# Designs tried in a protein design run: peptides against a protein of PDB entry 4GXB. Part 15

Target 1, 277 residues: chain A of PDB entry 4GXB
Amino acid sequence: VPTEEVSLEVLLSNGQKVLVNVLTSDQTEDVLEAVAAKLDLPDDLIGYFSLFLVREKEDGAFSFVRKLQEFELPYVSVTSLRSQEYKIVLRKSYWDSAYDDDVMENRVGLNLLYAQTVSDIERGWILVTKEQHRQLKSLQEKVSKKEFLRLAQTLRHYGYLRFDACVADFPEKDCPVVVSAGNSELSLQLRLPGQQLREGSFRVTRMRCWRVTSSVPLPSGSTSSPGRGRGEVRLELAFEYLMSKDRLQWVTITSPQAIMMSICLQSMVDELMVKKS

## One batch from the design tools (peptide; made by RFdiffusion4, then SolubleMPNN)

Design b1_p9_8_s2 (from b1_p9_8, 6 letters changed)
Fold by OpenDDE base, seed 4:
Structure b1_p9_8_s2 (fold): chain B 277 residues (1-277), chain A 9 residues (1-9)
Amino acid sequence: as target 1 above (277 residues)
Amino acid sequence: MTFLNPVFE
């Protein structure tokens, strides 16, 4: 791709469009800086955010594909897919809510966290009771962003990234699940026939290792996950988990977002390593 | 590709 000036669209979590003029040869950090400048986000807060490649679903929700890498060219990365459903999204890129304090000190940072949190609640990524929802709506109506965030920080799955419905081999084979990543864990939510919603929590500190694999399913063989096209490459995330003392067990998640899940795991591990150092 | 977890306990 020849180097030229282009207008690149970057979305916020709520779908707000930010247009930036960049070069096709600009790397991820260059684009991120351009977005920050457009939003008037100070330089010292840029590191709390990242650019993500997402697929926009029909309802406007985002299916996260992967985080854009440092030396990647965002314009090329998104346009090379030759589909309008792919977008670049700005989102916070840390897990510990303690870092919210740094971001919230700035008006723009506060607004970004607020918009993201509102969106996450609306999309059901953050789990709320009816009463909590009422309280949040009241705060939203008052435009009390700080109070809104303080309340939101106490909610279940605050700061989590929710994935599209997929399949796992836990607790049983071919079990439909909804995976969420956050707070140094993978949360697997499932509802078996005739049963209440159940959640399995897999803490990162109890994962010995994980891997991402790809395979081509047999045309007539394996159970197809809902929404997958025939003959599509199957991605899997498998992790070896310490179920009990000296008992390791592999858990396998079959999802087109397996790469993104792995990125989340690595990111959570990295953040934990920083805390341990 | 397999990733070993350095924070495994």
Scores: peptide ipSAE 0.589, ipTM 0.967, DockQ to the pose 0.936
Fold by OpenDDE base, seed 2:
Structure b1_p9_8_s2 (fold): chain B 277 residues (1-277), chain A 9 residues (1-9)
Amino acid sequence: as target 1 above (277 residues)
Amino acid sequence: MTFLNPVFE
């Protein structure tokens, strides 16, 4: 692609559009810096955020595809898909809420975290009780962003990334699940027939390994999940989990977002390694 | 691709 100046749209979690002028040859960090500059985010806070490729669903929700890598050219990465559904999103890229303290000391950082958190709550990524929701709304109406975040930090699945409904082989084969990544775990929420909502927590520290695989299902026996066309590539995330003492079991998640899940796992592992060192 | 977890306990 020839180097030229272009206008690139980057979205915040709430759908707010940030337009930046960049070169087609600008790498991910260059674009991120441009976005930061546009938002007046200080340089020392840039590292707390990343650019993600997402697919915007019809309802306006974002399906995270992957994190843009350092060597990528965001303009090329998004435009090469030749679909208006694909967007670039700015989101915080750390898991430990303790890092919120660093970010929220800055007005722009605070606003970004606030907007993201509001969006995550509205989208049901963060789980809230009725009372908590009332409290959050009250704080939102008062524009008490710091207090809002402090309350939000205590909520279930704060800081988690929620994926689209998919299928897992746990606890049973072909079990519909909603996967969320955060707090050094994968949370699998499921509702089996006649049962209450259940959550399986898979801590990253109990995963010996994980893998992403792709396959082309044969026409015969292809489980047509909604939105999955015939002949589409099946992506799976499998991880080997220490279920109990000396008992390892593979858990497999079938999802178009398997790559993103893997990226989340790696990111959580990386953060844990930093803490452990 | 398989990833080994260095923080496995």
Scores: peptide ipSAE 0.590, ipTM 0.967, DockQ to the pose 0.935
Fold by OpenDDE base, seed 1:
Structure b1_p9_8_s2 (fold): chain B 277 residues (1-277), chain A 9 residues (1-9)
Amino acid sequence: as target 1 above (277 residues)
Amino acid sequence: MTFLNPVFE
């Protein structure tokens, strides 16, 4: 792609559009800096955010595809897909809510966290009771952003990324699940026939390793995954988990977002390593 | 690709 000036649209979690003028040759950090400048986010807070490639669903929800890497050219990464469904989204890129304190000290940072949190609640990524929801709405009406965030930080799955419904081989083969990543874990929510909603927690510190694999299923009269076409690539995330003392077991998640899940795992591991240093 | 977890306990 020839180097030229272009207008690039970057979305916030709530769908707010930020238009920036960049070069087609600008790398991820260059674009991120341009977005920060447009928002008046100070330079020392840029590192708390990242750019993500997402697919916008028909209902306006975002399906996270992957985090844009440092060497990537965001303009090329999004336009090469030749589909208007793909967007670039700005989102916070840390897991420990303690880092919110640094971001909240700045008005723009506070606004970004607030908007993201409101959106995550509205989309059901953060789990709330009826009473909690009432309290949050009251704070939102008062535009008390700091108090809103303080309450939100106590909520179940605050700071998590929620993935599209997929399939896992745990606790049973071909079990429909909803996976969420956050707080150094993968949370698998599932409802078996005739049972209540269950959540399985897989802590990153108990994962010995993980892998992402891709395969093309053999032609058959039926597909194991509803909506998957014949010959469609199947992505899987598998991790070896310490179920009990000296007992390792592989858990496999089949999902188009397997790559993003792996990125989340690596990111959580990296953050834990920083804390240990 | 397989990733070994350095924070495994």
Scores: peptide ipSAE 0.587, ipTM 0.967, DockQ to the pose 0.938
Fold by OpenDDE base, seed 3:
Structure b1_p9_8_s2 (fold): chain B 277 residues (1-277), chain A 9 residues (1-9)
Amino acid sequence: as target 1 above (277 residues)
Amino acid sequence: MTFLNPVFE
């Protein structure tokens, strides 16, 4: 692609559009800096955010595809897909809510976290009781952003990224699950027939390893992935988990978002490594 | 690709 000046649209979590003028040859960091400048986000807070490639669903929700890497050209990455459903989204890229304190000190940072949190609640990524919802609504009406975030930080799955419904081989084969990543874990929520909602928590510190694989199912075979036709590429995330003392077990998640899940795992691992240093 | 976890406990 020739180097040209272009207008690039970057979305916030709430769908707000940020238009930036960049070069087609600008890398991810260059675009991120342009977005930050447009938002008046200070340079020292840029590192708390990342650009993500997402697919916008019919309901306006975002299905996260992957984090844009440093070497990528965001304009090329999104336009090469030749589909309007693909968007670039700015989102916070850390997991520990303690880092919110740094971001919240700045007005723009506060607004970004607030918008993201509101969106995550509205989309059901953050789990909220009726009473909590009432409290949050009241704070939102008062535009008490700091108080809103402080309450939100106490909520279940705050800071998690929720994935599209998929399939896992846990606790049983071909089990429909909803996976969420956050707080150094993968949460697998499922409802077996005749049973209440169950959640399996898989802490990253108990994962010996993980892998992403792709396969092409046999034409006569059934696809376990929701919404996928026969013959489509199947992506899987598998991790080897320490279930109990000296007992390792592989857990496999079949999902089009397996790559994104792996990125989340790596990101959580990286953050934990920083804490250990 | 398989990723070994350096924070495995």
Scores: peptide ipSAE 0.587, ipTM 0.966, DockQ to the pose 0.935

Design b1_p9_8_s3 (from b1_p9_8, 6 letters changed)
Fold by OpenDDE base, seed 3:
Structure b1_p9_8_s3 (fold): chain B 277 residues (1-277), chain A 9 residues (1-9)
Amino acid sequence: as target 1 above (277 residues)
Amino acid sequence: MTFVNPVFE
């Protein structure tokens, strides 16, 4: 692609559009800096955010595809897909809520966290009770962003990334599940017929390894991933988990977002490594 | 690709 000046749209979690003028040859960090400048986010807070490639669903929700890597050209990465459903989204890229304290000290950082959190609650990524929802709404009406975030930080799955419904072989074969990544874990939620909601928590520190694989289902295959047509590539995330003392078991998640899940795992591992250093 | 977890315990 020839080097040209272009207008690039970057979305916030709430769908707010940020238009930046960049070069087609600008790498991820260049674009991120342009977005930060547009938002008046200080340089020392840029590292708390990343750009993500997402697919906008019919309801306006975002299905995260992957984090844009440093060597990528965001303009090319999104436009090469030749579909308007693909967007670039700015989102915080850390897991430990303690880092919120640094970001919240700045007005722009506070606003970004607030907007993201509101969106995550509205989309059901953060789990709230009726009473908690009432409290949050009250704070939102008062536009008390700091208090809103402080309350939100106590909620289940705060800071998690929620994935589209998919399939896992846990607790049994071909189980429909909703996977969420956060707090150094993968949470697998499922509701079996006639049963209460169940959650399996898989801590990253108990994962010996993980892998992403792709395969082409057999034409006569009995099982297909939801929404996938015949002959479509199947992506899987598998991790070897320490279920109990000296008992390792593979857990496999079949999802188009397997790559994103793996990115989340690596990101959580990286953050844990920083804490241990 | 398989990722070996350095924080496995």
Scores: peptide ipSAE 0.592, ipTM 0.967, DockQ to the pose 0.958
Fold by OpenDDE base, seed 5:
Structure b1_p9_8_s3 (fold): chain B 277 residues (1-277), chain A 9 residues (1-9)
Amino acid sequence: as target 1 above (277 residues)
Amino acid sequence: MTFVNPVFE
């Protein structure tokens, strides 16, 4: 791709559009810096955010595909897909809510976290009770962003990334689940027939390893992945989990977002390593 | 590709 100046649209979590003029040859960090400059986000806060490739669903929700890597050219990465449903999204890229304190000290950072949090609540990524929802709405009406965030930080799945409904082999084969990543865990929510909603928590510190695999189902075989026909590529995330003392078990999630899940795991691991260093 | 977890306990 020849180097030329282009207009690139980057979305915030709430769908707000940020238009930046960049070069087609600008790498992820360059684009991120351009977005930060456009938003007047200070340089020392840029590292708390990342650019993500997402697929915008019909309802406007974002299905996260992957984090853009350092060597990537965001303009090329998104336009090469030749589909308008793919977008670049700016989102915070840390997991420990303690880092919110640094970001919230800046007006722009505060606004970004606020907008993201509001969106996450509206989309059901953050789980709230009726009472909590009323409290949040009250704070939102008062435009008390700091207080809103402080309350939100206490909520279930705050800071989690929620994935599209998929399938896992836990607790039984071909279980429909909703996976969320956050707080150094993968949360698997499922509702089996005739049962109440259940949640399985898989802490990253109890994962010995994980892998992403791709496969093509056999022509004569069936696929357990809803909406996928025979011959379509199946992505799976498998992790070996310490279920109990000296008992390791593989858990496999079948999802088009397996790559993104793996990225989240790596990101959570990286953050934990930083805290331990 | 398999990723080994360095923070595994």
Scores: peptide ipSAE 0.592, ipTM 0.967, DockQ to the pose 0.935
Fold by OpenDDE base, seed 1:
Structure b1_p9_8_s3 (fold): chain B 277 residues (1-277), chain A 9 residues (1-9)
Amino acid sequence: as target 1 above (277 residues)
Amino acid sequence: MTFVNPVFE
């Protein structure tokens, strides 16, 4: 792609559009800096955020595809897909809520976290009771952003990324599940026939390894992935989990977002390593 | 590709 000046749209979690003028040859960090400048986010806070490639669904929700890597050219990465469904989204890229303290000390950082959190609650990524929801709405009406965040930080799945409904082989074969990543775990929510909603927690520290695989089903074969036709690429995330003492078991998730799930695992591992250093 | 977890306990 020839080097040219272009206008690039970057979305916040709440769908707010940030237009930046960049070069087609600008790498991820260059674009991120441009977005930060547009928002008046200070340089020392840029590292708390990342750019993500997402697919915007019909209802306006975002399906996260992957995190843009440092060497990538965001303009090329998004435009090469030749679909208006794909967007670039700015989102915080750390897991430990303790880092919120650094970000919310700045007005712009506070606003970004607030907007993201409001959106995550509205989309059901953060789980709230009726009473908690009332309290949050009250704080939102008062525009008490710090208090809002402090309450939100205590909520179930705060800081998690929620994925589209998919299928896992746990606890049994072909189980419909909703996967969320956060707090150094993968949370699998499922409802088996005639049963209550259940959640399985898989802590990263109990995963010996994981892998992403790609396969093409045979034409005569069937797929357990909802909405997937014959010949479509099937992505799977498999991790070897320590179920009990000296008992390792593979768990496999079939999802178009398997790559993003793997990225989340790696990111959580990286953050844990930093904490140990 | 398989990723080995360095923080595995």
Scores: peptide ipSAE 0.590, ipTM 0.967, DockQ to the pose 0.937
Fold by OpenDDE base, seed 4:
Structure b1_p9_8_s3 (fold): chain B 277 residues (1-277), chain A 9 residues (1-9)
Amino acid sequence: as target 1 above (277 residues)
Amino acid sequence: MTFVNPVFE
């Protein structure tokens, strides 16, 4: 791709568009800095955010594909897919809500966290009761962003990334699940026929290892994963989990977002390592 | 590719 100046669109979590003028040869950090400058986000807060490749669904929701790596060229990464459904999204890239304190001290940082949190609530990524929702709406109407965030920080799955419905082999084979990553865990939510919603929590500290694999199913074979076409490449995330004392068990999630899940695991591990140091 | 977890306990 020849080096030229282009207009690149970067979306916030709420779908707000940020247009930046960059070079096609600009790397991820260069683009991130351009976005920060456009938003007037100070340099010392840039590190709290990352650029993600997402697929925009019909309802406007984002299916996270992967985090853009440092060496990547965001313009090329998104345009090479030759599909308008793929977008670049700015989102916070840390897990511990304690880091919110650093970000929300700045007006722009506060706005970004607020917009992201509102979006996450609206999309059901953050779990709220009716009463909590009422309280949040009241604060939103008052545009009390700090108070809104403080309340939101107490809510279930605050800061989690929610994935599209997929399939796992836990607790039983071919079980439909909704996976969320956050707070150093993978949360697997499922509803079996005639049963109430159940959640399995898999703490990262109890995962000995994990892997992402790719396979091509038989053309005439069954497609157990929702929304995946026949004969399409199947991605799986498998992790070996300490179920009980001296008992390790593999759990396998079949999802086109397996790579993103792995990235989340690595990111959570990295953050935990920083805390241990 | 398999990732070994350094914070496994």
Scores: peptide ipSAE 0.591, ipTM 0.967, DockQ to the pose 0.932

Design b1_p9_8_s4 (from b1_p9_8, 5 letters changed)
Fold by OpenDDE base, seed 2:
Structure b1_p9_8_s4 (fold): chain B 277 residues (1-277), chain A 9 residues (1-9)
Amino acid sequence: as target 1 above (277 residues)
Amino acid sequence: MTFHNPVFE
């Protein structure tokens, strides 16, 4: 691709558009720096955020596809897909809420976290009770961003990425689940017919390994998962989990977001490694 | 591709 100056749109979690002028040859970090500059985010806070490739759904929700890698050219990565549904999104890229303290010290950082958190609550990524919702709304109306975040940090699935509804083989085969990644775990929420909502928590520290696989489903008549057309590549994330002492079990999640899930796992592992060192 | 977890306990 010839090097040209282009206007690139980067979205915040809430859908706010940030337009940056970049070169088509600019790598992920270059684009991230351009976005930071546009937002007036300090250089020392850039590392707390990453650029993600997402697919915007009809309802405006984002389906995270993957994190943009360092060697990638964001403009090329998004435009090569030849679909307006694909967007680049800026989001915080750490898991431990303790790092919020660093980011919140800056006005722009605070605003970014606030906007992300509001969006995550609105999208149901963060789970709230009615009373908590009332409190959050009150704080939002008062524009008490710090207090809002402090309350939000205590909420279930704060800081999690929620994935699209998918299928897992846990607790039984072909179970519809909603997977969320955060707090060094994968949370699998499911509702079996006639049952209450159940959550399986899979801590990363109990995953011996994981893998992503792709397969082309043979036209076997039965796996009409709603929405997968004939011939679409099936992606799976499988992890080997220590269920109990000396009992390892594979859990497999079938999802178009399997790659993103794997990226989340690696990211959580990396963060844990930094804490151990 | 299989990823081994170095923080596995």
Scores: peptide ipSAE 0.607, ipTM 0.968, DockQ to the pose 0.963
Fold by OpenDDE base, seed 1:
Structure b1_p9_8_s4 (fold): chain B 277 residues (1-277), chain A 9 residues (1-9)
Amino acid sequence: as target 1 above (277 residues)
Amino acid sequence: MTFHNPVFE
């Protein structure tokens, strides 16, 4: 692609649009710096955020596709898909809420975390009780952003990334689940017929390894989930989990977001490694 | 592609 100056739209978690002028040859970091400059985010806080490729659903929700890597050209990455449903989103890229303290010290950082958290609550990514929701709304009305975040940090699935409904082979084959990544785990929420909502927690420290696989189902294979077109690529994330002492078991999640799930696992592992060092 | 977990406990 020839080097040209272009206007690139980057969205915040709440759908706020940030327009930046960049070169088509600008790498992810260059674009991120441009976004930071537009928002007046200081340079020392840029590293707490990343750019993500997402697919915007009809209801305005974001389905995360992948994190943009450092060597990528965001303009090319998004435009090559030739679909307006794909967007670039700025989001915090760390998992430990302790890092919020660093970001919250700056007005712009505080605003970004606040907007993201409000959005995550509204989308149901962060789980709240009725009473908690009332408290959060009160704080939101008062625009008490710091207090809002402090309360939010105590909530279930704060800082998690929620994926689209998919299928897993745990606890049973072809079990519909909602996967969320955060707090060094994959959370699998499921509701079996006639049963209450259940959550399975898979801690990253108990995963020996994981893999992403891609397959094309055979045309005659009845296992195509309703809605997957004939010949649609099936992505799976499988991880080998320590279920009990000396007992490893593979768990497989079938999802178009398997790549993003793998990226989350790697990111959580990386953060844990930094803490151990 | 298989990823090995260095923080596996």
Scores: peptide ipSAE 0.605, ipTM 0.968, DockQ to the pose 0.938
Fold by OpenDDE base, seed 4:
Structure b1_p9_8_s4 (fold): chain B 277 residues (1-277), chain A 9 residues (1-9)
Amino acid sequence: as target 1 above (277 residues)
Amino acid sequence: MTFHNPVFE
């Protein structure tokens, strides 16, 4: 692609549009810096955020495809898909809520976390009771962003990334599940026939390994994954999990977001390694 | 591709 100046749209979690003028040859960090400058985010806070490729759904929700890598050219990465549904989104890229303290010290950082958190609650990524929701709304009306975040930090699945409904082979084959990644775990929410909503927690520290695979579905193949078109390449995330003492079991998730799930796992592992060093 | 977990316990 010839190098030229272009206008690139980057979205915040709440759908707010940030327009930046960049070169088509600008790498991910260059674009991120441009976005930060546009928002007046200080340089020392840039590292707490990343750019993600997402697919915007009809309801405006984002399906995360992958994190943009350092060597990528965001303009090319998004435009090469030749679909307007694909967007670039700015989101925080750490898991431990303790890092919120660093970000919240700055007005812009605070605003970004606030906007993201509000959006995550509205989209049901963060799980709230009716009473908690009332409290959050009250704080939102008062525009008490710090207090809002402090309350939000205590909520279930705060800081998690929620994926689209997919299928897993746990606890049963072809089980519909909703996967969320956060707090060094994968959470699998499922509802079996006649049962209440259940959640399985898979801690990263109990995963020996994981893999992403792709396959071509057979015409006479098994149940179609929710939201997947016929004939599409099947992506799977499989991880080997320590279920009990000396008992390893493979768990396989079939999802178009398997790559993103793997990225989340690696990111959580990396963060844990930093803490252990 | 398989990723081995260095923080496995």
Scores: peptide ipSAE 0.605, ipTM 0.968, DockQ to the pose 0.935
Fold by OpenDDE base, seed 3:
Structure b1_p9_8_s4 (fold): chain B 277 residues (1-277), chain A 9 residues (1-9)
Amino acid sequence: as target 1 above (277 residues)
Amino acid sequence: MTFHNPVFE
């Protein structure tokens, strides 16, 4: 792609559009800096956010595809897909809510976290009771952003990334599940026939390793991931989990978002490594 | 690719 100045659209979690003028040759960090400048986000807070490639669903929700890597050219990465459903989204890229304290000290940072949190609640990524929802709405009406976030930080799956419905082989074969990543874990929520909602929590510290694989299943007799036709490429995330003392078991998630799940795992591991050092 | 977890315990 020739180096030229272009207008690039970057979305916030709530769908707010941020237009930035960048070069087609600008790398991820260059674009991120441009977005930060446009938003008046201080330089020292840029590192708390990342650019993500997402697919906008029919309902306006975002299906996260992957985090843009440092060597990528965001303009090329998004436009090369030749589909308007793909967007670039700015989102916080840390997991520990303690880092919110740093971001919230700045007006722009506060606004970004607030917008993201509101969106995550509205989309059901953060789980709320009826009473909690009422409290949150009251705070939202008052535009009490700090108080809103403080309450939100106490909620189930605050800071989690929720994935599209997919399939896992846990607790049994071909279980439909909703996977969420956050708080150094993968949460697998499922409802088996005639049963109440169940959640399996897989802590990253109990994962010995994980892998992403791709395969082309046979057209006949093979199960497909939700939303995928037979014969399409199947992506799987598998992790070897310490279920009990000296008992390792592989858990496999079949999902088009397996790559994104792996990125989340790596990101959570990286953050834990920082804390450990 | 398999990722080995350095924070495994």
Scores: peptide ipSAE 0.607, ipTM 0.968, DockQ to the pose 0.958

